Peptides against a protein of PDB entry 3MAZ. Designs and how they scored, part 98

Target 1, 99 residues: chain A of PDB entry 3MAZ
Amino acid sequence: VLNPMPACFYTVSRKEATEMLQKNPSLGNMILRPGSDSRNYSITIRQEIDIPRIKHYKVMSVGQNYTIELEKPVTLPNLFSVIDYFVKETRGNLRPFIC
Target 2, 99 residues: chain A of PDB entry 3MAZ as posed
Amino acid sequence: VLNPMPACFYTVSRKEATEMLQKNPSLGNMILRPGSDSRNYSITIRQEIDIPRIKHYKVMSVGQNYTIELEKPVTLPNLFSVIDYFVKETRGNLRPFIA

## One batch from the design tools (peptide; made by RFdiffusion4, then SolubleMPNN)

Design b2_p27_7_s4
Fold by OpenDDE base, seed 3:
Structure b2_p27_7_s4 (fold): chain B 99 residues (1-99), chain A 27 residues (1-27)
Amino acid sequence: as target 1 above (99 residues)
Amino acid sequence: MLNDLEEARKAMEEKERKEREEKLLEE
């Protein structure tokens, strides 16, 4: 049995994700999308701290887990946990983009 | 007194939040 994908997952390119976040910031500021390699993903965010900043993160599929490629990598059991991590780390500043 | 303590706690919480957010911006 396969688990569903997070609600903020969209089969879009890096450019399209950026445009989506910029066009409708009220719908959220975080998108999960396919990575360049199969079974890998990318997270695109539009975080507004001092000024709006677009950042992209690589999420590598490792076995049955996923590793967020940061200076200090974080490994989680599923993509839902990956999204949850970004939300919790920013205490709600980042929210999944729902359109 | 207590008002200052509450303000200090909130300031600390904000500092920690910013540090966590900065960590995420590592890319």
Scores: peptide ipSAE 0.029, ipTM 0.488, DockQ to the pose 0.044
Fold by OpenDDE base, seed 1:
Structure b2_p27_7_s4 (fold): chain B 99 residues (1-99), chain A 27 residues (1-27)
Amino acid sequence: as target 1 above (99 residues)
Amino acid sequence: MLNDLEEARKAMEEKERKEREEKLLEE
């Protein structure tokens, strides 16, 4: 049975997500978390290409879909697809944080 | 062991990845 939320979803704040990613980088570098507004979410990532960099992205609930706030917004049917987008767009550099 | 072309490919992919990242809007 598939879970309703991606494995990298945690009910944590921006600060807590940052701390989680910094503490155990070997477990992944991407966290999905609740946004400040109802039914919205945020993605926190920690990329380590040159130096560790933390970034946060907004995922807006639009009907039953989700829109990633990009220069050219991308709308996807579910949160699993959102995670998949981040993974594939970075060609595997981003990996879901599995605690 | 990586040959010159493979290294160049990886470097290009890294650059492209960075560029894609820059297109992501931060909160």
Scores: peptide ipSAE 0.032, ipTM 0.544, DockQ to the pose 0.043
Fold by OpenDDE base, seed 4:
Structure b2_p27_7_s4 (fold): chain B 99 residues (1-99), chain A 27 residues (1-27)
Amino acid sequence: as target 1 above (99 residues)
Amino acid sequence: MLNDLEEARKAMEEKERKEREEKLLEE
């Protein structure tokens, strides 16, 4: 039976997500988490290129879809597609955090 | 803080470029 949420989804705060990614970088560098008091979500990443950098993205629930809040917004049909977008857009540099 | 994914992609590409340049220097 498939889980309705992506494997990298955790019910954690922004702070806790950051700590998780910093503590175990070998497990992945991307976490999906609940937004603040809403049906929305947030993506926290820890990209290690020159130095470790923590960044956050807002994922808004819009109708039956989800919109990643970017300068040029991207709308996708489900959260699995959202995760896939982050992976593909970065050519695999971002990987879902699995623990 | 909310960031644009484009910056993350560009940074990754920059890293790859630097790695290629480093190899060129070593050869």
Scores: peptide ipSAE 0.027, ipTM 0.520, DockQ to the pose 0.436
Fold by OpenDDE base, seed 2:
Structure b2_p27_7_s4 (fold): chain B 99 residues (1-99), chain A 27 residues (1-27)
Amino acid sequence: as target 1 above (99 residues)
Amino acid sequence: MLNDLEEARKAMEEKERKEREEKLLEE
């Protein structure tokens, strides 16, 4: 099976991603989408800890790697690792949106 | 019913979980 992009990647806008996550929370709560720039991406999540929260993260393409724009940036070798990071960091609270 | 230590442990784990997850909630 060839997976050039993570399964939760969708060519959608920020607004569309938000709507997708809100409409079908059972399908997952994390979407990877194109960023404002060609080689950049964004991750939209709908995480519920105490209350549902929609957040957006910038994933910058830096050389051959990707950097998640956090207060303390995290650099990873590929987008699959980026998704994995979000899953692991939240110990499974975040799950890729699969429809 | 859990004893005090077990309850405390679970409370701490939950707190730590939330803390980790909250760290990711920055835009």
Scores: peptide ipSAE 0.029, ipTM 0.483, DockQ to the pose 0.045; fails the geometry check

Design b2_p27_8_s1 (from b2_p27_8 with S1M Q14K N19L K23I E24K M26L)
Fold by OpenDDE base, seed 1:
Structure b2_p27_8_s1 (fold): chain B 99 residues (1-99), chain A 27 residues (1-27)
Amino acid sequence: as target 1 above (99 residues)
Amino acid sequence: MLEVADNSEEEYEKALKELEELIKKLL
């Protein structure tokens, strides 16, 4: 039986997600959180390549799939695939935040 | 219940651009 949500999903606000990532950077640098709408989500990341930077991305529910809002949008079948995309495309630079 | 707010349109556009640049750098 699969869990319905990725391990890095937390029911937190944008501000709280930022604080979580800043407080415990060793636990990961990527959080999935609820969007303003019940079926939409946001990804919050904390990059430390040069200086710490916080960024947020929209993940929109479209039918039974999810679309990451990029210049060229990426559509994936579930939220687990969304997390996998961020990890894979950055070659592990982004890691899910696990408490 | 926590208050949830999205980025402004301008903030999202900037963030998306920087993510895409990061992806390019790491490829």
Scores: peptide ipSAE 0.026, ipTM 0.533, DockQ to the pose 0.033
Fold by OpenDDE base, seed 5:
Structure b2_p27_8_s1 (fold): chain B 99 residues (1-99), chain A 27 residues (1-27)
Amino acid sequence: as target 1 above (99 residues)
Amino acid sequence: MLEVADNSEEEYEKALKELEELIKKLL
């Protein structure tokens, strides 16, 4: 039995995630995707503060938690909390990509 | 296994900075 994943999780490459976000920006601007390691993930976002910019962030599995690789790392208990953090801290600027 | 390419070092650092600055502005 597979554990549930956030709705914005897709088994896509960096390139594919970029294409998804560019093609349908109205569906959201944040994708969670597999990292190169089985227990790690990456988040791809399409920010439009000034001009559209594609950025990628590492989400590292650390023990039973996940750490968002920022200058000041943030550790959270699960991937749902990771997504929630990005949404909450940006007050909705980032929204999970749902198609 | 799915191939996932990382940011360049410069792109990665810029991405982190931009996100953190965005967060700071909104809090």
Scores: peptide ipSAE 0.026, ipTM 0.546, DockQ to the pose 0.034
Fold by OpenDDE base, seed 2:
Structure b2_p27_8_s1 (fold): chain B 99 residues (1-99), chain A 27 residues (1-27)
Amino acid sequence: as target 1 above (99 residues)
Amino acid sequence: MLEVADNSEEEYEKALKELEELIKKLL
């Protein structure tokens, strides 16, 4: 049985996530989605500081935790914390996409 | 579960760098 998933989690492809963010930017700019393999995930964001930019980041399942594969990897206990990290580190610039 | 296409390794590396730079600018 899966634990609850963050509200911005959608079982969508990279393409679909991109389209969602582009179509409704007012609903948020960050989506969590399944990774291309197993229990891994990807974060898709649409930044709009200077110009709209779509970026994707890996969130790897490591044991019971999750690691965001940044230059300085960040390991967190659950996917909710992963989302929180992206929100807090960007001081709210990133917001979970909520339909 | 649906297979989800993802970034190439090169794309991820570039994206990660930009994210970190972006964070620095926002702080």
Scores: peptide ipSAE 0.026, ipTM 0.553, DockQ to the pose 0.032
Fold by OpenDDE base, seed 4:
Structure b2_p27_8_s1 (fold): chain B 99 residues (1-99), chain A 27 residues (1-27)
Amino acid sequence: as target 1 above (99 residues)
Amino acid sequence: MLEVADNSEEEYEKALKELEELIKKLL
C-alpha cells in the first residue's frame, strides 16, 4: 500500500533517471525517485541553461514532513509540496517529468 | 526501472549549493 505520489515519481536509479531526462527533455527535466533509505527520496534534474547538467538533490524525511537542506532549510508537508517548491522557486524552469 | 542509487553526502551538498545559486540567477 502506497499513498499517491507526484506524477514525476519513478522507482528508478540515478542512472536510469538521467537516461530518462536525456532521452525526452521535452517531457520535463525533474524526476523524483527513491533515496538510498526507503524513507528518503532524491530529485534528479537536467538543466540546460548553458550546457546540459545533471544534478541530484536529497529530500530527507523528517517525521511527517520532508526537508530540503538548503542554506535556509525548507521543510514541506508532503512530496507534492516538494515538487511545487522546485517549480515555483525556479519560475517554471524546472518541470516535472511526465511520461 | 527499479534500482536506487544516490550521491554521496558531499555530492548533495555541492548540488544544493549550485541549486541555490541557480535559483538566484533565474530570479
Scores: peptide ipSAE 0.028, ipTM 0.557, DockQ to the pose 0.032

Design b2_p27_8_s2 (from b2_p27_8, 10 letters changed)
Fold by OpenDDE base, seed 5:
Structure b2_p27_8_s2 (fold): chain B 99 residues (1-99), chain A 27 residues (1-27)
Amino acid sequence: as target 1 above (99 residues)
Amino acid sequence: MLEVADNSKEEYEEALKELKKIQEETL
């Protein structure tokens, strides 16, 4: 069985993603969603280290790869790698939202 | 600060450092 998209991908808006993460924080704190217009994506997270904070990140389709728009951009070969990057870099503090 | 309850202190501190490097798309 092929799963072309990460399990935390949902066709939801920025607002809906925020509500999902706030409603069920035990299910994860990271959502991948469609970008506002083109074939790009966005990642919404709900981090609760000092206080609950909602943040959004652009994931831009560049050729056959994806670039996470950070101060120092990170380019990865697929969306699964993008999710993996967020998980690994935060030592598991960020986890895909699975419902 | 509200410490992450389900991971080690070291893991929490490392995660915090990495998170501070990540910028929002709207910045």
Scores: peptide ipSAE 0.030, ipTM 0.563, DockQ to the pose 0.060
Fold by OpenDDE base, seed 2:
Structure b2_p27_8_s2 (fold): chain B 99 residues (1-99), chain A 27 residues (1-27)
Amino acid sequence: as target 1 above (99 residues)
Amino acid sequence: MLEVADNSKEEYEEALKELKKIQEETL
């Protein structure tokens, strides 16, 4: 089955995403969700390094690419690459939430 | 065992380092 969206994508709100990550931390700690604006998205993570922390990142749809809003913006060709970026950059600390 | 522990520690520190570089949005 060809999925147009990453497995960790859920049509949930910011609040719901937070609750999902808190409820089942063993299933992963990263969720991709719809943004509040048009075709944009957001990444919600729950890190457990020093203390549990919930953070959100804006993923802007720009043309046929996606830009992660960071101090130094990162542009990637698709949402799958966006997820891969978060996994690789954190050396596996972040893992897609698979329900 | 000691090497595994060292690698584990290094991985943890690197993850922390990289995460600190990631700026979160306000929403």
Scores: peptide ipSAE 0.032, ipTM 0.548, DockQ to the pose 0.053
Fold by OpenDDE base, seed 4:
Structure b2_p27_8_s2 (fold): chain B 99 residues (1-99), chain A 27 residues (1-27)
Amino acid sequence: as target 1 above (99 residues)
Amino acid sequence: MLEVADNSKEEYEEALKELKKIQEETL
């Protein structure tokens, strides 16, 4: 049995995630999804700061941790921390998509 | 300021995979 996943995790494609966020923006604007390969993940967001923008972030499984592939990589101990990072870094602008 | 930088590499990889699939089907 797998450990609990963040509430905004969905087994959807990049396209499906984009559609979900566009159709129901009131439910949140951040989705965690499987990456292109096993054991890795991607974060899809839809922000409306100036205009609606879709962005994707690669989250790589490294050992027992997870690294968000940024110019300055951020390594965190679990996926919950990854979600928390995105929420805090944007001062609450990003909110987990809860369907 | 948004400190989280978009890395959109996965998007290109997925697009390439889909393209390859289509190309293989049309051969």
Scores: peptide ipSAE 0.036, ipTM 0.508, DockQ to the pose 0.032
Fold by OpenDDE base, seed 3:
Structure b2_p27_8_s2 (fold): chain B 99 residues (1-99), chain A 27 residues (1-27)
Amino acid sequence: as target 1 above (99 residues)
Amino acid sequence: MLEVADNSKEEYEEALKELKKIQEETL
């Protein structure tokens, strides 16, 4: 049973997510999207600290939780918490893309 | 680089520090 998805979730490809973020940077810089495998997801971000940079992170469904694939993996109870982690960890530098 | 006001300098520096920890990307 799936819960509601975060507002920045879109059923788009990696390329489409990149284009969305590039076209409307004022709407946010972070998108959650389906991963290559069922029940897994990816986070696409566009940061503009010095120059625009696109990065993609893997979010793996593990049991009832989700693990962000990092050098030091972070496990969270739901996708809302995943989005919250990216926002809080970056002190608001990352914001969910809302169109 | 971004220019930050004095009252936001610490927050900006903290953000940059944490961003350096989130630097991996999927292949």
Scores: peptide ipSAE 0.038, ipTM 0.571, DockQ to the pose 0.061

Design b2_p27_8_s3 (from b2_p27_8, 12 letters changed)
Fold by OpenDDE base, seed 1:
Structure b2_p27_8_s3 (fold): chain B 99 residues (1-99), chain A 27 residues (1-27)
Amino acid sequence: as target 1 above (99 residues)
Amino acid sequence: MLEVADTSEEEYQKALEELKKIIEEQL
């Protein structure tokens, strides 16, 4: 079975992603969405550490890999690994938004 | 729907610290 995109990928805008996360926080707090360019993506998260906070991360397509724009960029082989990175690095605090 | 497992308090605190690091890198 061909599954090219993570389950938390939605063809939504930054605004729509924010609204989705706000409306149904129990479904997850992380969305992958199209970026500014066709081959780029963005990740929107909504986390309540002290207060609800929305953050956006840029995921750039570089060759056959993907680079998360962080202070120290992280390059991963596919978008599934990108999602896995955020989940594992936060020890499950970030969860993919699943409708 | 995604099923989330319970975490210990220590795991929760570690998760928060890791999340803070990621968020701070984007500030």
Scores: peptide ipSAE 0.023, ipTM 0.520, DockQ to the pose 0.056
Fold by OpenDDE base, seed 3:
Structure b2_p27_8_s3 (fold): chain B 99 residues (1-99), chain A 27 residues (1-27)
Amino acid sequence: as target 1 above (99 residues)
Amino acid sequence: MLEVADTSEEEYQKALEELKKIIEEQL
């Protein structure tokens, strides 16, 4: 049983997420999407600091929490917190894609 | 053009540094 999902969650592929972010950058630059395995997810971002760059992050479901796969992994209680982490950590540079 | 440091620039630099940290740690 899944709880409500963040507004920037879309049931799209890696490619589709990239296209969404490229087509409408004014709507946000971060998308949460299903991962390759059930109950796991991925975050796709499009940063335009010097040139447009696409990055993907793995978000693993671990027990009742979620872990962002990084060299120094970050574990959070829910997907809303995962999105919040990316927004706050980048001080607003990353914003959820809302269409 | 020569730029003057201000709050907006400081916020941008902070965001940039934090973003770089995340990206560098990503596998």
Scores: peptide ipSAE 0.030, ipTM 0.516, DockQ to the pose 0.054
Fold by OpenDDE base, seed 2:
Structure b2_p27_8_s3 (fold): chain B 99 residues (1-99), chain A 27 residues (1-27)
Amino acid sequence: as target 1 above (99 residues)
Amino acid sequence: MLEVADTSEEEYQKALEELKKIIEEQL
């Protein structure tokens, strides 16, 4: 049984995610995608502060939780919480990409 | 975590710096 995924989850590669964000910035600037390893995931963002910047984050599946690879790792109970974290921590600057 | 939102320029700049810091932690 598969759990539901966040709306900004897409089965795309790092390259494809980057292209999606660049092509339609008005639809959001954050994508959740499959990682290259097992059940891990990655977050790709396109932030526009001074200049457009594409960044990628590793989201590790650990037990029944997920850990975002940051200087100070953040562990959350599900992928929805992961998305929520990025939105809240950036005060809404990051928004899930919704096609 | 970012501090409580504020309308002042000072707080805005602080928020931007924190945001940049988060971004720099990218894979």
Scores: peptide ipSAE 0.021, ipTM 0.515, DockQ to the pose 0.067
Fold by OpenDDE base, seed 5:
Structure b2_p27_8_s3 (fold): chain B 99 residues (1-99), chain A 27 residues (1-27)
Amino acid sequence: as target 1 above (99 residues)
Amino acid sequence: MLEVADTSEEEYQKALEELKKIIEEQL
């Protein structure tokens, strides 16, 4: 039995996630989606700082935890914490996409 | 386009700086 997933999780492709964020930017700018492999995930964000930018981050399943693939990797206990990390570190600039 | 957050300008600028750090790490 699997636990509930974060509200911004959608079973969509990289391309679909990009389109979702572009079509309704007011609903949020961050999506969690399945990775191309087994039990890994990816985070897609859309932010306009100087120009609109789409970025993707790998969230790797490591044991019972998850590691965000950054220059300095961050390991967290669950996917909810992963989402919380992006929100907290950007002081709310990144917000989960909710439709 | 993506809307500016409904927050104070100071808080928004701080958030942008933190976001830039995260994004730049993936370049």
Scores: peptide ipSAE 0.026, ipTM 0.522, DockQ to the pose 0.060

Design b2_p27_8_s4 (from b2_p27_8, 7 letters changed)
Fold by OpenDDE base, seed 2:
Structure b2_p27_8_s4 (fold): chain B 99 residues (1-99), chain A 27 residues (1-27)
Amino acid sequence: as target 1 above (99 residues)
Amino acid sequence: MLEVADNSEEEYEKALKELKEIIEKLL
C-alpha cells in the first residue's frame, strides 16, 4: 500500500518533467518525480528569475523520513513537507505543478 | 542543457549552489 502523494507528484522521467514545466509554466514550476533509485525521489524546478533555469534535487528516503540533498541536508517527515519546504524557502516563488 | 536519464553528482552540486543563490536573491 502506497501513502498518498503530493499533487505535484508525477511518475515521469527527468526529461518528461522538464518538458512539462517548459510547456505549461502557468501551472506551476515544481514537480516531484521518482528517482532512479528504489524509494528515492527527485524534485525538478523551472525557476524564472533572470532567465529560465531547470534544476534537479535529490530527495532521499531515510527510514520513515525524507532528506533533501542540500548543502545542509534537510530532513522532513513526509513528501508533503518536502514540497512545503521548497515553497516556503523560496517565499512562494516555487509552486507545485498542478495539471 | 542536455537531459540525461541519471542525475550526476556534479549536476546536483551545481543545482545546490544555484538554489542557494536563488534563495539569497529572494530573501
Scores: peptide ipSAE 0.030, ipTM 0.525, DockQ to the pose 0.033
Fold by OpenDDE base, seed 4:
Structure b2_p27_8_s4 (fold): chain B 99 residues (1-99), chain A 27 residues (1-27)
Amino acid sequence: as target 1 above (99 residues)
Amino acid sequence: MLEVADNSEEEYEKALKELKEIIEKLL
């Protein structure tokens, strides 16, 4: 009874997400996962611009929208848009992890 | 590029673990 989630969504912990990205970098470098509480999420990425770097971002549910916690927060209408934002902002450097 | 990353959760858990270990030394 849950709406479709982005393909890179996995019910995994921060640690598990990190391991997934490290183990199979060819499958993508971005994972959406559950946050600390029920309606929030987190994005875990593994970029290899200079050296491998793991970073995490909070995606907070605000009403019917989602806000990415950045210096200048970005609010989007759904989780698909959140994923799209990360892809576009990085000019394709970030790609959804597809198992 | 994306600037602010959240690593506070792990930092908090690490600190909490350290605190527990300190308490154990006192007991």
Scores: peptide ipSAE 0.038, ipTM 0.452, DockQ to the pose 0.059
Fold by OpenDDE base, seed 5:
Structure b2_p27_8_s4 (fold): chain B 99 residues (1-99), chain A 27 residues (1-27)
Amino acid sequence: as target 1 above (99 residues)
Amino acid sequence: MLEVADNSEEEYEKALKELKEIIEKLL
């Protein structure tokens, strides 16, 4: 069975995503959500190493790919690769929020 | 949506290393 969207995708607002991550940090710390535009998305993360910190990242649809708006932008072929990038580059510190 | 309490403990040095990755690569 193929899942068309990453498991951490939820149709929630920025505020709702923040509340989800704060309420159940054991379920993960990364949510993919719709952007204000139809083909764009946002990643909301909650880091809690020193103090709780909420950050949001833009994931822009560019052609058939997706670009993570970082200081050095990263372009990937699909949203699954986007999630994988966040997991891999943080060596597992970021984990998809699954409930 | 399932509610789960967070009872995990993270090692300090491990956390610092992972934080560094976030700061350097996810700005």
Scores: peptide ipSAE 0.030, ipTM 0.489, DockQ to the pose 0.050
Fold by OpenDDE base, seed 1:
Structure b2_p27_8_s4 (fold): chain B 99 residues (1-99), chain A 27 residues (1-27)
Amino acid sequence: as target 1 above (99 residues)
Amino acid sequence: MLEVADNSEEEYEKALKELKEIIEKLL
């Protein structure tokens, strides 16, 4: 079975992603979406610690891999690994948004 | 739909710490 994109990937804008996360927080708090160009992506999260906070991360396509744009960039082999990274590193605090 | 279990209190605190570290790495 060909499954090229994670389940939390949606062809939505930054604004639309924010609205989705706000409207249905029980469905998850992390969305993968198209980035600045056809080869890049962005991740939008909605974290509720004290108050809801929206953050965005750039995921850059580099060769066959993907790099999360951080002070110390993290390079992963595919977008599924990118999602897994955020889920596991936050011990499940971040969850992919599944409609 | 994906069924998500609640974190234990300890796991929640650890998750928040890890998230904070990730955010700090972005900034």
Scores: peptide ipSAE 0.024, ipTM 0.522, DockQ to the pose 0.056

## One batch from the design tools (peptide; made by RFdiffusion4, then SolubleMPNN)

Design b2_p28_1_s1 (from b2_p28_1, 15 letters changed)
Fold by OpenDDE base, seed 2:
Order: sequence, then structure tokens, then C-alpha cells
Structure b2_p28_1_s1 (fold): chain B 99 residues (1-99), chain A 28 residues (1-28)
Amino acid sequence: as target 1 above (99 residues)
Amino acid sequence: KEEILNSLKPISEEKLQERLKELEKLLA
């Protein structure tokens, strides 16, 4: 089955995403959600290395690609690649939230 | 203990707004 969106995508607000990650940390620590604008998205993560840390990222749709608004922006071809980037960059510390 | 997130530092709000303005002009 072809999934149009990553498995960790949920139509939830920033607050709801945070609550989801806090409630079930064993299911993953990264959620992709709709941005404030139609074609944009946001990613909420909850890392727990020493203490719980919630961070939010903006993923902007640029043409046919997506740019993660980091200090040093990263542009990728699709949302699946965006999720993969977060996983790889953290060497697996970040894992998509699968409810 | 944020070494793992060193490469994932979010852009500052100020700089983000600047980038967004740039994008708006680009897409206008």
C-alpha cells in the first residue's frame, strides 16, 4: 500500500503533538503535523537524554521540495526524506511516533 | 547532552521571519 504521508503524520496541533509524545514515549518521539499554512508542516520531537526536551521545527514547502528550517537549512525531495533525515542525523535517537 | 541534536538546531525566530519574507517574495 502506498502511503501518501509518513506514518508519523497526524493532523494535530502543536499542543496535541506534545501531549501525544509525552503520554506514550515508547511509541516514538517524533511527530509530523500540519503547519499554520496549507502546504507547510511542522515537526515536534521529544528527546529524553538527561531531561525531557520538546522542540519544534518548521518544514517549508519550496517548489517540489521541503526545507527544514534549521540554523543551516536542509532541503529534501519529500516528507519521507525529511523524517529519514531526523532519524539519521540523530543516529536513531529520534524515531517516528507510530500510534 | 545535546550533541545528538547539534545538527538539528532550529532557526531562531528572528532569522526565520527573515527567511519567510524571502520566501514570500520568491513565491509572490
Scores: peptide ipSAE 0.354, ipTM 0.789, DockQ to the pose 0.765
Fold by OpenDDE base, seed 3:
Structure b2_p28_1_s1 (fold): chain B 99 residues (1-99), chain A 28 residues (1-28)
Amino acid sequence: as target 1 above (99 residues)
Amino acid sequence: KEEILNSLKPISEEKLQERLKELEKLLA
């Protein structure tokens, strides 16, 4: 039995995620998606502070936690916390894509 | 402005591979 997933989680590819964010920017600018073929995930964002910028992050499953693979890695207990981190760290600039 | 993502700099592919190797050791 699996636990609930964040609302911004979609079973889409990197390409599809980018298209979703570009087509409906008013719905949010952050998507959580499955990794290539493992228990890992990826985050795709589309910021538009000055110009549109697409970035991708790797979220690796380690034990019962998840690590956001940043220059300075951040480990959190669940995917909801991962999404929360992106939102809070950017003071709301990043918002989960909800459709 | 762009400093909003200062704490969200993605890891390089090279460094990522090193971290993955470390994780493999922990499971051995």
Scores: peptide ipSAE 0.351, ipTM 0.784, DockQ to the pose 0.788
Fold by OpenDDE base, seed 1:
Structure b2_p28_1_s1 (fold): chain B 99 residues (1-99), chain A 28 residues (1-28)
Amino acid sequence: as target 1 above (99 residues)
Amino acid sequence: KEEILNSLKPISEEKLQERLKELEKLLA
């Protein structure tokens, strides 16, 4: 069976996502969650290089694709690719939170 | 170090609102 959503997807709020990442940092530091609008999503990360830093990203659904709303936007074909992008761009520093 | 997120700079809230407005127009 093919899962339609990435393993790090959780139906949680921004606040809850932050708490999850803070509570168990060893399980990963990136969560995909529902956005405030239908079919849109948000990504919360807790990067711990020198000090813990929480950042939130908006992922907009456009047609059959998804756009990560960065200063320079990136459009990808699916949510799995979105997660992969975050992982690869940080060379593994960001890892999906697996509870 | 901080260079790890160089390509992952979130869009500013101001510019984000502008993009969202354009997206709404595109999907209208």
Scores: peptide ipSAE 0.359, ipTM 0.791, DockQ to the pose 0.766
Fold by OpenDDE base, seed 5:
Parts: structure tokens; C-alpha cells; sequence
Structure b2_p28_1_s1 (fold): chain B 99 residues (1-99), chain A 28 residues (1-28)
């Protein structure tokens, strides 16, 4: 059984994700991608508040949950919740990249 | 401005490596 993934998930590298976000800013500024290790993921964002800034986050799979490796880590039950957290926490500043 | 991402500050590389090692031990 394969569960659906968030709409902003793409099987791309860090470099490719960066290029995608830079090429089409109007489509969103957040991409979820495979991590270097199985079951782990990474999130690439492109903030454009003052100047374009690329940041990467690690989302580690721990048991049946996922932890966003922030200075103060946040653990959530699924990847959809992870994406939701980024959106809500930034009051909509971050939006999933929808191609 | 930066205030928007205050709660989303990425962990430092050094601290991250430390956490990863601890996770490996925990999940071993």
C-alpha cells in the first residue's frame, strides 16, 4: 500500500530543487525532496523577503513520526503535517511548490 | 521580515551531527 505524498514532493536533488524554485517563483517557494538516507527527507525553501535566500531543512523519520531538525525540533505525525507546519508557522509566507 | 522565520531557524550543522549520532544510538 502506497500512501500519497504532499503535492510539493519531487524526486529531485538539492541543486535541482533550488533551480526549480528560482525558475518559477510564482508556483511556490517550498519543495519536499528525498533525503540522502532512506525514509528521511529534506525541504528546500526560497525566501524572498528582502533578497532571495535559499535554506534547507532536514526532516528525519523517527519511528512513525517525522522531526523537523530546527534549532528547537518539532515532531509531527506525517509529511502532510510537516508541510502544514511550515505554511502556518510562516503565516502563508511559505507555500508548497505546485508545478 | 526575518521575524517570519524566527520559529523556523535550521539547526546548526555541528549540532545536527550530534543529534544524528544520538538518533542512531537510540534506534540501534
Amino acid sequence: as target 1 above (99 residues)
Amino acid sequence: KEEILNSLKPISEEKLQERLKELEKLLA
Scores: peptide ipSAE 0.356, ipTM 0.788, DockQ to the pose 0.762

